# Peptides against a protein of PDB entry 3WG5: the designs that were tried, part 281

Target 1, 218 residues: chain A of PDB entry 3WG5
Amino acid sequence: LAKNIVYVAQIKGQITSYTYDQFDRYITIAEQDNAEAIIIELDTPGGRADAMMNIVQRIQQSKIPVIIYVYPPGASAASAGTYIALGSHLIAMAPGTSIGACRPILGYSQNGSIIEAPPKITNYFIAYIKSLAQESGRNATIAEEFITKDLSLTPEEALKYGVIEVVARDINELLKKSNGMKTKIPVNGRYVTLNFTNVEVRYLAPSFKDKLISYITD
Target 2, 218 residues: chain A of PDB entry 3WG5 as posed
Amino acid sequence: LAKNIVYVAQIKGQITSYTYDQFDRYITIAEQDNAEAIIIELDTPGGRADAMMNIVQRIQQSKIPVIIYVYPPGASAASAGTYIALGSHLIAMAPGTSIGACRPILGYSQNGSIIEAPPAITNYFIAYIKSLAQESGRNATIAEEFITKDLSLTPEEALKYGVIEVVARDINELLKKSNGMKTKIPVNGRYVTLNFTNVEVRYLAPSFKDKLISYITD

## One batch from the design tools (peptide; made by RFdiffusion4, then SolubleMPNN)

Design b2_p27_7_s2 (from b2_p27_7, 12 letters changed)
Fold by OpenDDE base, seed 1:
Structure b2_p27_7_s2 (fold): chain B 218 residues (1-218), chain C 218 residues (1-218), chain A 27 residues (1-27)
Amino acid sequence: as target 1 above (218 residues)
Amino acid sequence: as target 1 above (218 residues)
Amino acid sequence: PRPVIEPITFETVTKPKFPSEEELKAL
């Protein structure tokens, strides 16, 4: 029986236009091979809102399920990472990770102080993040509070509140726990039941360019 | 019978990117020799949050158990050191040491006053430290209070409250008390029972570079 | 200016620090 393929790739660091290219590359490879899913191991402190929204769109347009996995322990899906997760087909977190803190800012002043976003921008992203949560059947109240209260959650809290679907220590546990789950958003207009029975796991390495940019931006 | 090897190394001073390199070097040596464990004698007032998180990840990715030992008497695992400890496979403290005081700050003003971290950052680290505690089966309430109340604990208090696993006066007592204990987090996905029966203790010295940087940063 | 969704932890000129016990006593 042809093994179902699951791809695993890593995205680490700030969310930028280059991060979009990474998502696009990884998902495209998995799409071309008709993979059962791609798991993106995500560790991000956040980043650019424009890049984030583009990444969300790319995930939502995927021909295969995209699972965001906040991994390894100590990683975070902070700020932009939370939006990306909420826009994905399934969210998993490893123990020792975090999610949330989604209040938008305009940037930092020379003294390192936050330049606050005007209410118009903040309200835009409140509506946006609530929409992502609602579309995926996740907790929209908590999603709003990620902005309004700068809320951050543990994996256990996030699961309890219905923000995420899985807490898993590793890829094997993730595959086991998510087997038979339905995607939280549709794939090509259909909610897909994940089939991780007898799967082959294929790891996608960062390109040389990915490594170089990570080195420069970190 | 081939003696089980336990490595002992010292990390002292502020947590920086260089401290990460020290952890990585020490753990790598112990991994290469398939040691039963490495004990890191830790004495730190704290340091950088980014370096701390990287160190936690490196510990959690270790192929062997990493024991954080707050040592000698008079030492502390303050601030960043507490996070590192909570992310480790086992925590020990010597009598006369302390742990806690984990509230993040942005830095110090020219007058020495603390520049407070915004709630966004504080809440992020509350979630992070609670996650570390929960993952390791340690007291997450106290872990939160290390931030919210700037709580610091004695070894006896830390043990009583379930923050740490062992109070030990020296390496020999630590090995004796921790023999047969399970790691508080997994090693390669498995909780390991420590076997310190008939062990050889090997000390790792700081590199010349380690000494130089410690001298410059202290 | 483009909206940025980042916690200060990584982009600030001054990365978040955890104060030393000595620094806490000096306050």
Scores: peptide ipSAE 0.025, ipTM 0.245, DockQ to the pose 0.112; fails the geometry check
Fold by OpenDDE base, seed 4:
Structure b2_p27_7_s2 (fold): chain B 218 residues (1-218), chain C 218 residues (1-218), chain A 27 residues (1-27)
Amino acid sequence: as target 1 above (218 residues)
Amino acid sequence: as target 1 above (218 residues)
Amino acid sequence: PRPVIEPITFETVTKPKFPSEEELKAL
């Protein structure tokens, strides 16, 4: 039986293989303690596509609901962050955050210019992001436009268009609003109704390794 | 009970978060089928430190032995590949392969020059690689020198110095030579004696996703 | 800047490899 515990962890910065480690560690801790859910406070400008896809897979394999919360105000789930959010069991955003701008690039040239992804890559990620949206019952048209138009949305727009599920100012409001919601993707093969009645909130700090890698990658 | 099955999968190219996905997928398949082991044919020039550390952790969490096999001839477990190997249950190398050259860098400058890692980072990875060597009962002095001297070794040298466990020309010779060896790190909390008597070898092809991401990251 | 562990001697020229259209349709 799930304990009335909700874990909260922060993932900030570029999406890399280290970010995967953070997701894996945090989710694993919450799984081991049979948490009702884990909330990942996400603030990312994007990052590596490979890391992103791995993170999505890790979320989809979670034994408990993984809530992506774009937080605090000023944070973004940009680019890779949007894919991660769309791959999660629930998306929340704080007022003053953003989501979108998902056009893949190959990187930056020596002069700092963007190296454009060839159409084949762009089309792949269009198909991928649409699949994430469709699987989660979210707006696949907007998901495509996150790429084709580099669209970025406010929380209110994202909610309105069915990209996200919750707009919340803080964890308490998030728990209140998401209580009784069904996960947008299955947990262990079933859609779970979130129960945030009388939950203990446990914050997970980054491990020393997490701090070091974050420090190194900053 | 472990089936008399050994999986073989290839991981080639840069170590990235996608490489983590490949490791995770391959190991998971082998775990699910209760394989005696999985052999990862590794050929890498190195890659991302964060991805490497995640891969090491995934290997250490494997429910079955993970054998890193530097293969085919001409392949290398360079840089990040060395760390991965040192984090594995058994290291094998084919004749004509190499291991080492583990000095961390921050990347390449616009002119293609190496951006040196600050001493803090270098020292961190020295400690890390030494810990991997020590935990696996491998030569920690050489592991340090993989960084401090950018040392690269032949299979014969690596075997002689206690960095690796097997030199083998092919999978059959690897299975023959490693049969009856104990894993250099625990599997599910115990050191496992490998049993490669009457094993079925199953090759895992990269998923389409693996092929695509490999294609994108190449 | 993120530490990368690359051999000093290998300039990794990332050549983008793309899946075939048929392979993309199978996803």
Scores: peptide ipSAE 0.032, ipTM 0.242, DockQ to the pose 0.059; fails the geometry check
Fold by OpenDDE base, seed 3:
Structure b2_p27_7_s2 (fold): chain B 218 residues (1-218), chain C 218 residues (1-218), chain A 27 residues (1-27)
Amino acid sequence: as target 1 above (218 residues)
Amino acid sequence: as target 1 above (218 residues)
Amino acid sequence: PRPVIEPITFETVTKPKFPSEEELKAL
């Protein structure tokens, strides 16, 4: 039987408009090949809210399941990364990673201090993050607390609280554990049962542009 | 008599955290040399609000006057650029440039449509832009309308309405016309009278990094 | 770096043109 394809790509660093382009490119490639899914290995400290929202929308519009995998150990889906994860079809985390810390800010002052967002903005993102959690059947209370308490969770805690779906050490374990799971949000209007029984894993390398921008933003 | 120094630097493209670094670098160089002023030739379609606010703050903290000059003809200080200008010690525009269009958005959807900011965010920036105008003795009503009506102005209109201080074709005319003007905001807590009677103009070139990022963001 | 969500973008008059990979290789 011909193997179904699963794509794997890495997105690292700050979430920017360029990060959106990376997501779009990677997902588009996987869509074009009618892949079973794409796994995005995510390691981000956060970034722009606009880019984040666009990425979430791009994921939601995907023709195939998009799995966010916080990987490798030491990585995080912090701030914007949490929103992206919550907007995805499935969240996985490797041991030694983290998720959360979602309080919006306006930026940093010259002295390195945080410029706080006005309550109105914070409240907007509370509503937004809760909606992502609710739509995906994930823990909306914890999602809110990612903002209100600047909460960060381990993979084990995140799993326990119903924030994520899988703890996996590597891609193979991820595929094994997620096989037979339903997507937490629809794909083309339907919840999909993942089938990773006979898959070929294809890695997508970052483009030259991706490498260059990563170098500049990191 | 030893010439006072005026620095001139160009900042073009989207307002990002990197644009902040450019402003910071340029202003710091001019401060270190105790320049009479720095003129920033600005051409921007807008960008990030956080970076914009940080840039405004950096300008306000400058030890020397920072003049925003919308230049060359065809350039704009659009969106974030308007805020930056309003936060500066003096605004100049070349003929054939524009200023305004300051409505905040959350971003663009996949179809290229604008994702509107919630009213709370819009109102925040209305208050902010009005404060910049008021503090600088510029037209706060027009500043508000840059958001509420997405208003864009010509140099002549902007001057007429008391949004800007100078219309100048080039650096020499700018120096001539702004000579003897008081800064619209304080420098180190004091309003400064500009002295361009015997100045050496020094141009600051963009760094390699500046060029690279400009290429990527443009 | 502390996690940052930067909530606000301003409308850009010009859509950013990102250079193609080919254009970047030509640099």
Scores: peptide ipSAE 0.023, ipTM 0.254, DockQ to the pose 0.278; fails the geometry check
Fold by OpenDDE base, seed 2:
Structure b2_p27_7_s2 (fold): chain B 218 residues (1-218), chain C 218 residues (1-218), chain A 27 residues (1-27)
Amino acid sequence: as target 1 above (218 residues)
Amino acid sequence: as target 1 above (218 residues)
Amino acid sequence: PRPVIEPITFETVTKPKFPSEEELKAL
């Protein structure tokens, strides 16, 4: 029986235009091979809102399920990472990871203090993040509080509150637990039931460019 | 038996910062008198997005139900007006009115042509309008299409598609039809059942400032 | 680092559709 392929790729660091390129490349490779899904191991402190929105759109346009996996332990889907996760087909977190802290900012001052976003921008992202949550059948109230309270959650809390779908220690546990789950958003206009019964896991390495950019932005 | 009060006020013209002041004033008066509801007779071709978002927020913060009534026949809740309506506790339309056409623009060129909003802005308002629709239990797909297709609907269509709650020819019919309906969003954190069985209708006149501004912006 | 949301200058005007009274009647 022909094995279904599941791709795994890592996205680490600040969300930038180059991060979009990584998502696009990885998803495209998986689409070309008609993979059952791609799992993105995400570890991000946040980044640019423009890049984030483009990434969300790219995920939603994917021909295959895109699973955001906050991994490894110690990793975060912070700020922009939360939006990306909420825009994906399935969210998983490893124990010892975090999600949330989504309040938008204009930047950092020279002294490292946050330059606050004006209310109009904050309200925008409240609406945006709530929309992502609602579209995915996830907890929109908590999504809002990721901004209004700058809330951060553990995997167990996020699961309990209906923000994420899976807590998993590793890829094997993730595949086992997510097997038979429906995607939280459509793939090609249809909610897909994940089939991980007979899969081959293929790891995608970062390109040379990906490595260089990650090094420069860190 | 002490009559419940229903206030009625008119908001006409372009949505601006001054329109926010009108909404705030009218709602505040009705709140002070513990009115059962305020009905805003709305007729707008659209206006400023910033003012619109502030108005939506003000409505959602109301201590009493705010009913948006697209009135009289020939009136519209166009563009910004649609967002305002979708952010309200109940939407009614009179026959011969319209709602929709919500695609954001940056402005008008000197030749009167539309300056298109960049995709990032359009996507923002898609997310925003969908959020308003979902929060109110209204048709989020149509709300999106108000932007993506610049869709406009008749009252009958809007009712049929679950965008609005009431078609009514006048205030009396509106009160009759909406009696016993639950608000589509919470009032003070609770969905309220409208009670219009024994009400006194009080009309609020525009202030002198409201009249002057309406005249200048028209 | 928190998302640097470049100020989306939402000087976004929601379309004042000035449909003529006639266009509004035809809808």
Scores: peptide ipSAE 0.026, ipTM 0.213, DockQ to the pose 0.125; fails the geometry check

Design b2_p27_7_s3 (from b2_p27_7, 14 letters changed)
Fold by OpenDDE base, seed 3:
Structure b2_p27_7_s3 (fold): chain B 218 residues (1-218), chain C 218 residues (1-218), chain A 27 residues (1-27)
Amino acid sequence: as target 1 above (218 residues)
Amino acid sequence: as target 1 above (218 residues)
Amino acid sequence: PKPVIEPITFEDVYEPVLPSEEELAAL
């Protein structure tokens, strides 16, 4: 029997290899406890494409449902965060959050100007983001437009267009609304029906390493 | 029986979350085949501290020995690369390579000047690099000096001071010299004696994703 | 140059880019 436990962890800041470690650690803890799911409260302006792709793969390899929750109000799943969300088992957003703006760049020049990605790279990520959307039964046209139009959406727009599954103000509302939903991608080859009936919510604190890296990266 | 296989893979460029993915992929392939070891031919000027810490953890979690080989001649295990090496089961260097220069920075300002890390961060990485050296039975004093003095060493110096285990010109010489050595850290809780007698050398090519990200990161 | 998927949104350009984790923890 899965323990009636849902883990909640926070990931804030740029998407980096450390962010991958946070995801891996958090998911691993929740897997070890046979949790019903883990909710990742995500707030990111974006980050590294490589880290993002690894995080997506780690989420897809999870033995438990991974819910990306853009939280708190004012947070974003921007750029790399959108890809991560689209790669997850369920996407939720709090009111006053955003998702999108997924155009890849090669980084910043010494003067702080954006170095444009060559068409080959942009086209790769268009194909990639569309695949994530298609695999999850989400709006692949909007996913493409997150790149081609640098589109950003509100939670209400994202829900309306079939990019996300839930708008919720807090964890309690998220659990209530997502109870009985099927995951948008498989868990161990099966679509899971979420059961949040009488769950214990366990908050995972960042490790000392997590805090230190976040402190160094903030 | 472990297959008489040693994998060889290359990691070149900045240490990033993608570099973590490369490590993870390469090690996973070698683990799946029950290889005797994987040799990572490393050439890096450094990179992200978070990615580095994740790579170190991934190496430490490896089911097989991971040998860091600073290669080819002219390559370096600079900055983050030194930490990765110190976190590995065995360090080798080719003639004409370097290791060290491990002082953390907060990055580069808009004018390209180094933003100095606050003492708290520098002290954290001093403690961290010393722990890696101590855990591996390597020279923790020199490891500290890689930060405090921005010290860089030749292969001969690094060997002399007990930072590394092998100087070798190529994979064949590396296999020959490291045959019968014990890993400097445990593999699955045990120090492994390397057996490179009559091994098949298998080269792992970068994945398409690896190549694309490397192309974008170069 | 690293493939960075950053939102090129005008709003995020003006938020003091918290020195990117890349900027803050470079080794």
Scores: peptide ipSAE 0.032, ipTM 0.212, DockQ to the pose 0.065; fails the geometry check
Fold by OpenDDE base, seed 2:
Structure b2_p27_7_s3 (fold): chain B 218 residues (1-218), chain C 218 residues (1-218), chain A 27 residues (1-27)
Amino acid sequence: as target 1 above (218 residues)
Amino acid sequence: as target 1 above (218 residues)
Amino acid sequence: PKPVIEPITFEDVYEPVLPSEEELAAL
């Protein structure tokens, strides 16, 4: 019997291979306890494309719903964060957050200027982000524009355009609003109706390793 | 009102950028006519990974169900063909066909020996094929084994293991057996129940360009 | 601090997203 438990974990900072380890650890804990879902409070400016794709895949492989929650106010799911959100079972945003700016780059020059990605790479990520949007029944036109126009949206805009499912101020409002919603992608081959009636909310702390790396990269 | 039309098209040979153009053309025709579905009769030994990924994406972007049918008897959905099938809305196989052998390679040496892909590439495609299987509610363990063990399956095995949905001898049996089935991935954000009651079957011929390239690459 | 939006970077990410045309995996 699924325990009426919802896990909440935080992922903050640049998306790296270490961020993959964080997602993997958090989702695995929630899976092992047969939680109703995990909510990942996400605040990221972006990061590595490889790590992002691995994270998306790890989310899609989850045995339980993974909800991306852009939180707290002032946070962003920028660049890689948008891809991760679009790869998840449900997206929520707090008021005063943002999503978008998904154009890939090769890196930064020594003078801090952006090194543009060649058209081949840009087109690959256009196709990739559109696929994530389509699979999740979200707005693929806006997903493309996150790259082609470097578009950034408010929570209200993202909800209006069908990029996200929930605008919520806190975890309690998120649980209330998402209760009875279907996942936007399948869990174990099935779209799952979320049941947050009488759930225990359990916060997962970062590991010591998680804390150390956040401190080194901030 | 959706016309009660099912399109049938053939794709045969190596998967290349030209095969992408064939998929795109066929699916676009079927979409424009608001067909109930398109059936792609697939016979491939494999091909380019880039073309394969683009084809998978094009299928996932389809406004109508795309059914991959490994046909005729003696045909295969080998290597890239397996990925394409796992990326589709429904898989059927004719008796006497095969699916699998998905281990990536870098190419062939001058002596005809296989140049092995490095673990990084192999692991990427393990993750990719597992993702396709999971998204479509198909057997992800077997999908991994298509790479790790270079596994090949008969239609009966593939059906038994939950890799495919239908074993059918011809188009009429395929339509009959798949009638009332749900798509294994969404169409426009929804799982669609196939309705093949009183459908017109319309065969799409290859373009002149399609014929010329098949002739050059065979 | 202005949130530094770091777009998706490819610095070390050429493999395995798109093997270079030279490293194109055949499937």
Scores: peptide ipSAE 0.020, ipTM 0.180, DockQ to the pose 0.051; fails the geometry check
Fold by OpenDDE base, seed 1:
Structure b2_p27_7_s3 (fold): chain B 218 residues (1-218), chain C 218 residues (1-218), chain A 27 residues (1-27)
Amino acid sequence: as target 1 above (218 residues)
Amino acid sequence: as target 1 above (218 residues)
Amino acid sequence: PKPVIEPITFEDVYEPVLPSEEELAAL
């Protein structure tokens, strides 16, 4: 029996145009192989809003389920990472990870303090994050509070409040727990039931370009 | 009986020259009032190494105990935050927080990937973080692994491995648990036994300048 | 300025402004 393929790739660090390129590359590879899903091990403090929105759009355009897995323990899906997670087909978190803290900022001053976003921008992202939550059937009130209160949640809290779908210690536990779950957003217009029975896990490494860009941009 | 004063201040965001100014201001206020300690509620992804080293030095020069409290849940003492914590008189973490991920980088490329620090710099910070751990009687092997393995720990792990001293859900639990503990580094050449019996907790707000700079830099 | 969702850019954060080689050499 042809094994269902699940790709696993890591995205760590700032959400940038390069992070978009990583998402695009990883999803494209998994799409080309007609994978059952791709799991993105996400560890991000946040990043650029434009890149984030592009990533969300790329996930929404995916021909296969994209699972965001906040991993390893100690990782976060902070700020832009939360938006990306909320835009995905399934969210998982490892124990000891966090999600939230989504208040938009304009940047940092030379002295390193936060430049607050004007109400117009904050309200835009409130609407946007609520939309992501609503579209995915996740807790839109908490999604708003990720901005309005800079709320951060543990995996257990996020699961309890209906922000995420799975708490898992590793990929094997994630696959086991998410097997038979429906995607929270459609894939090609359909909610997909995940089939992680008899799967082959394929790890995607950063491309040499990704490594080089990571090397040049790290 | 004159209540012992404990100051509590929040430092959130990037470690920058402004974060140094915040630490300096907060510690100075607490020193002026002859506080029993200051608790810094720290939530940082990291920051500038120069600012971090200045903050560590400012903490080491403090006339009173400086407690780093990784708070609230979901917060991190990542990278520079870990160094700052290791340079402090006591480290506490709330459940659902993290510490570690201390690998130095030179910055980000225009495409947002990490520019790796040369071995010379990595080795410098390995030596530096190990020194901080050794001086404070904390786990220097784990401190090194925060760099060499980009290790991140949960509060329970960090406590277990002797990286931190307290896991606490809130300031009241922190005060209760840390009462009677010795500082991990000296205050004015002496290890201080913390006295949190009959304390008045005073919250320091960001200065208007801090708020303005935070407003300008957020 | 392009809206940055809180760049808790841990990593833009940890630009170790390494002590310049000069500052490192002075230590």
Scores: peptide ipSAE 0.025, ipTM 0.223, DockQ to the pose 0.187; fails the geometry check
Fold by OpenDDE base, seed 5:
Structure b2_p27_7_s3 (fold): chain B 218 residues (1-218), chain C 218 residues (1-218), chain A 27 residues (1-27)
Amino acid sequence: as target 1 above (218 residues)
Amino acid sequence: as target 1 above (218 residues)
Amino acid sequence: PKPVIEPITFEDVYEPVLPSEEELAAL
C-alpha cells in the first residue's frame, strides 16, 4: 500500500561529492518508505560538474518523484543547481528565489578572476543542459541561454517561460499546486501523476556526518 | 498574549558573517518575547554577498515582522543593505538617507579600483534583487536598475517609485505611519497587519562581542 | 572613515568547476 507520505529534506551550499551522498541518502530513505514524493529544498550557488552529473543521474534513477524546491525565499538554484533542477521530476521555486547562471568555468585564478572554460567544455554543457530541458519538456532555448547569456530568472519568469512548474511560498502551497501534475520525467519508466491528497509530510534531518562536513566546508 | 512590544536595534557598518549573527540574535530576542515587530536601524555601505543572502533568509524566516529602517539621517542602505531591505517585511527611510547602488563586484584591486563582477554574477543578482522586489510587491524595475544603472534614491524618490513603504524622521513617526500597514512579505505564511497602538518600545544594545568586532572592523 | 560604498563582494558564488578533459572522456 503506497504510504501517503511526502518527505522534505534540505540541501544547502556547494555541490560536491558530499552533496551527492546527501541526495542519495535522502532519496533512498524516501524510496524505502514508498513515499509519494521527496521534496528537496535546494539552496546552492553551484559547485562541481562531476558531482552535479552524478546527482542528476541519481534523481533520474529514483523509484519515487523527486521535486526540487528552490527554498526558502532568498535561495538560489544557481549554476549546478539549475542542472539538478532540470534533471528532476518537478521544479518549484519560492518567491524571492532565482535560477540560472549556468556557464561552466574551470575555476578561479589566484587573483579571483574566473578562468573561462574552453569552447569544447562550454558546448558540452550546452548540449547537456538542453538535453535535460528537452527530456523534461522544459524550455531548452532558455536552458541554453542560462549558459550562452549567463541568464538568471525570477520564479515568475521561470514559470512564464516554461522552465519550472510551480511557484509556491511554502510546502503546503507546493503540495496544493502540484497535486494532480504529471512528473516531467518518468519514474520507473512511467510519468506519474502526483497525489498530494491527505499526505503526511515528514522532514528528514541531516545526518551527523552531513552536519560535520557542512561545518567544515562552510 | 501578544506583548504590545516593538524592539529597536542597530546594525551599522559592513555586512559580514558577524552581521548575520547580530540579525539572528536581535530577531531571536524579539521572537522569544512575541514582539509586534522589530525595527532594525540600518546604516551600511554594503558587504559580503553570502552574508547578505543569509541575512535575507533569516529575516524571511522570522516569526515576527522585521522592519528595516535606514536611520539616522546621513545613513545608507547601500549595496547589500538594499537587498536586506528588499527582503524585509517593511522598509522605512529617514530624511537625508539613501538606498541603492547594488551592482555586484568581486572586490577591490591593490590600487583600490573596483574589480567588476562577470556578467554571470551580475545577472544572478539582477534576478535575485528582482525576485525580492516582486515577492514584496515593490518596484522590480527600479530594483534591477539599482544594479544596471548603479541607481541610488532619496527616501522621497524611493517612496514615490514604490521601493519603500515609509518616510519617517524618527521611531515615533515610523510607528505612527506604519500602524495598520500590511507586511510586504508573509510572517509564518500570513501577511500581518501591523498594530502599533499603545506599544512599548524596547531598545536592544549590541552585545560585548558585537561592540568588540565593530571596533576591530571600523 | 569615508563611507566606502563597498559594493556587494561575490567571493563565494561557486561556479561549476568542470572536470578535466580526462574526466569528461571517462563519462
Scores: peptide ipSAE 0.016, ipTM 0.203, DockQ to the pose 0.062; fails the geometry check

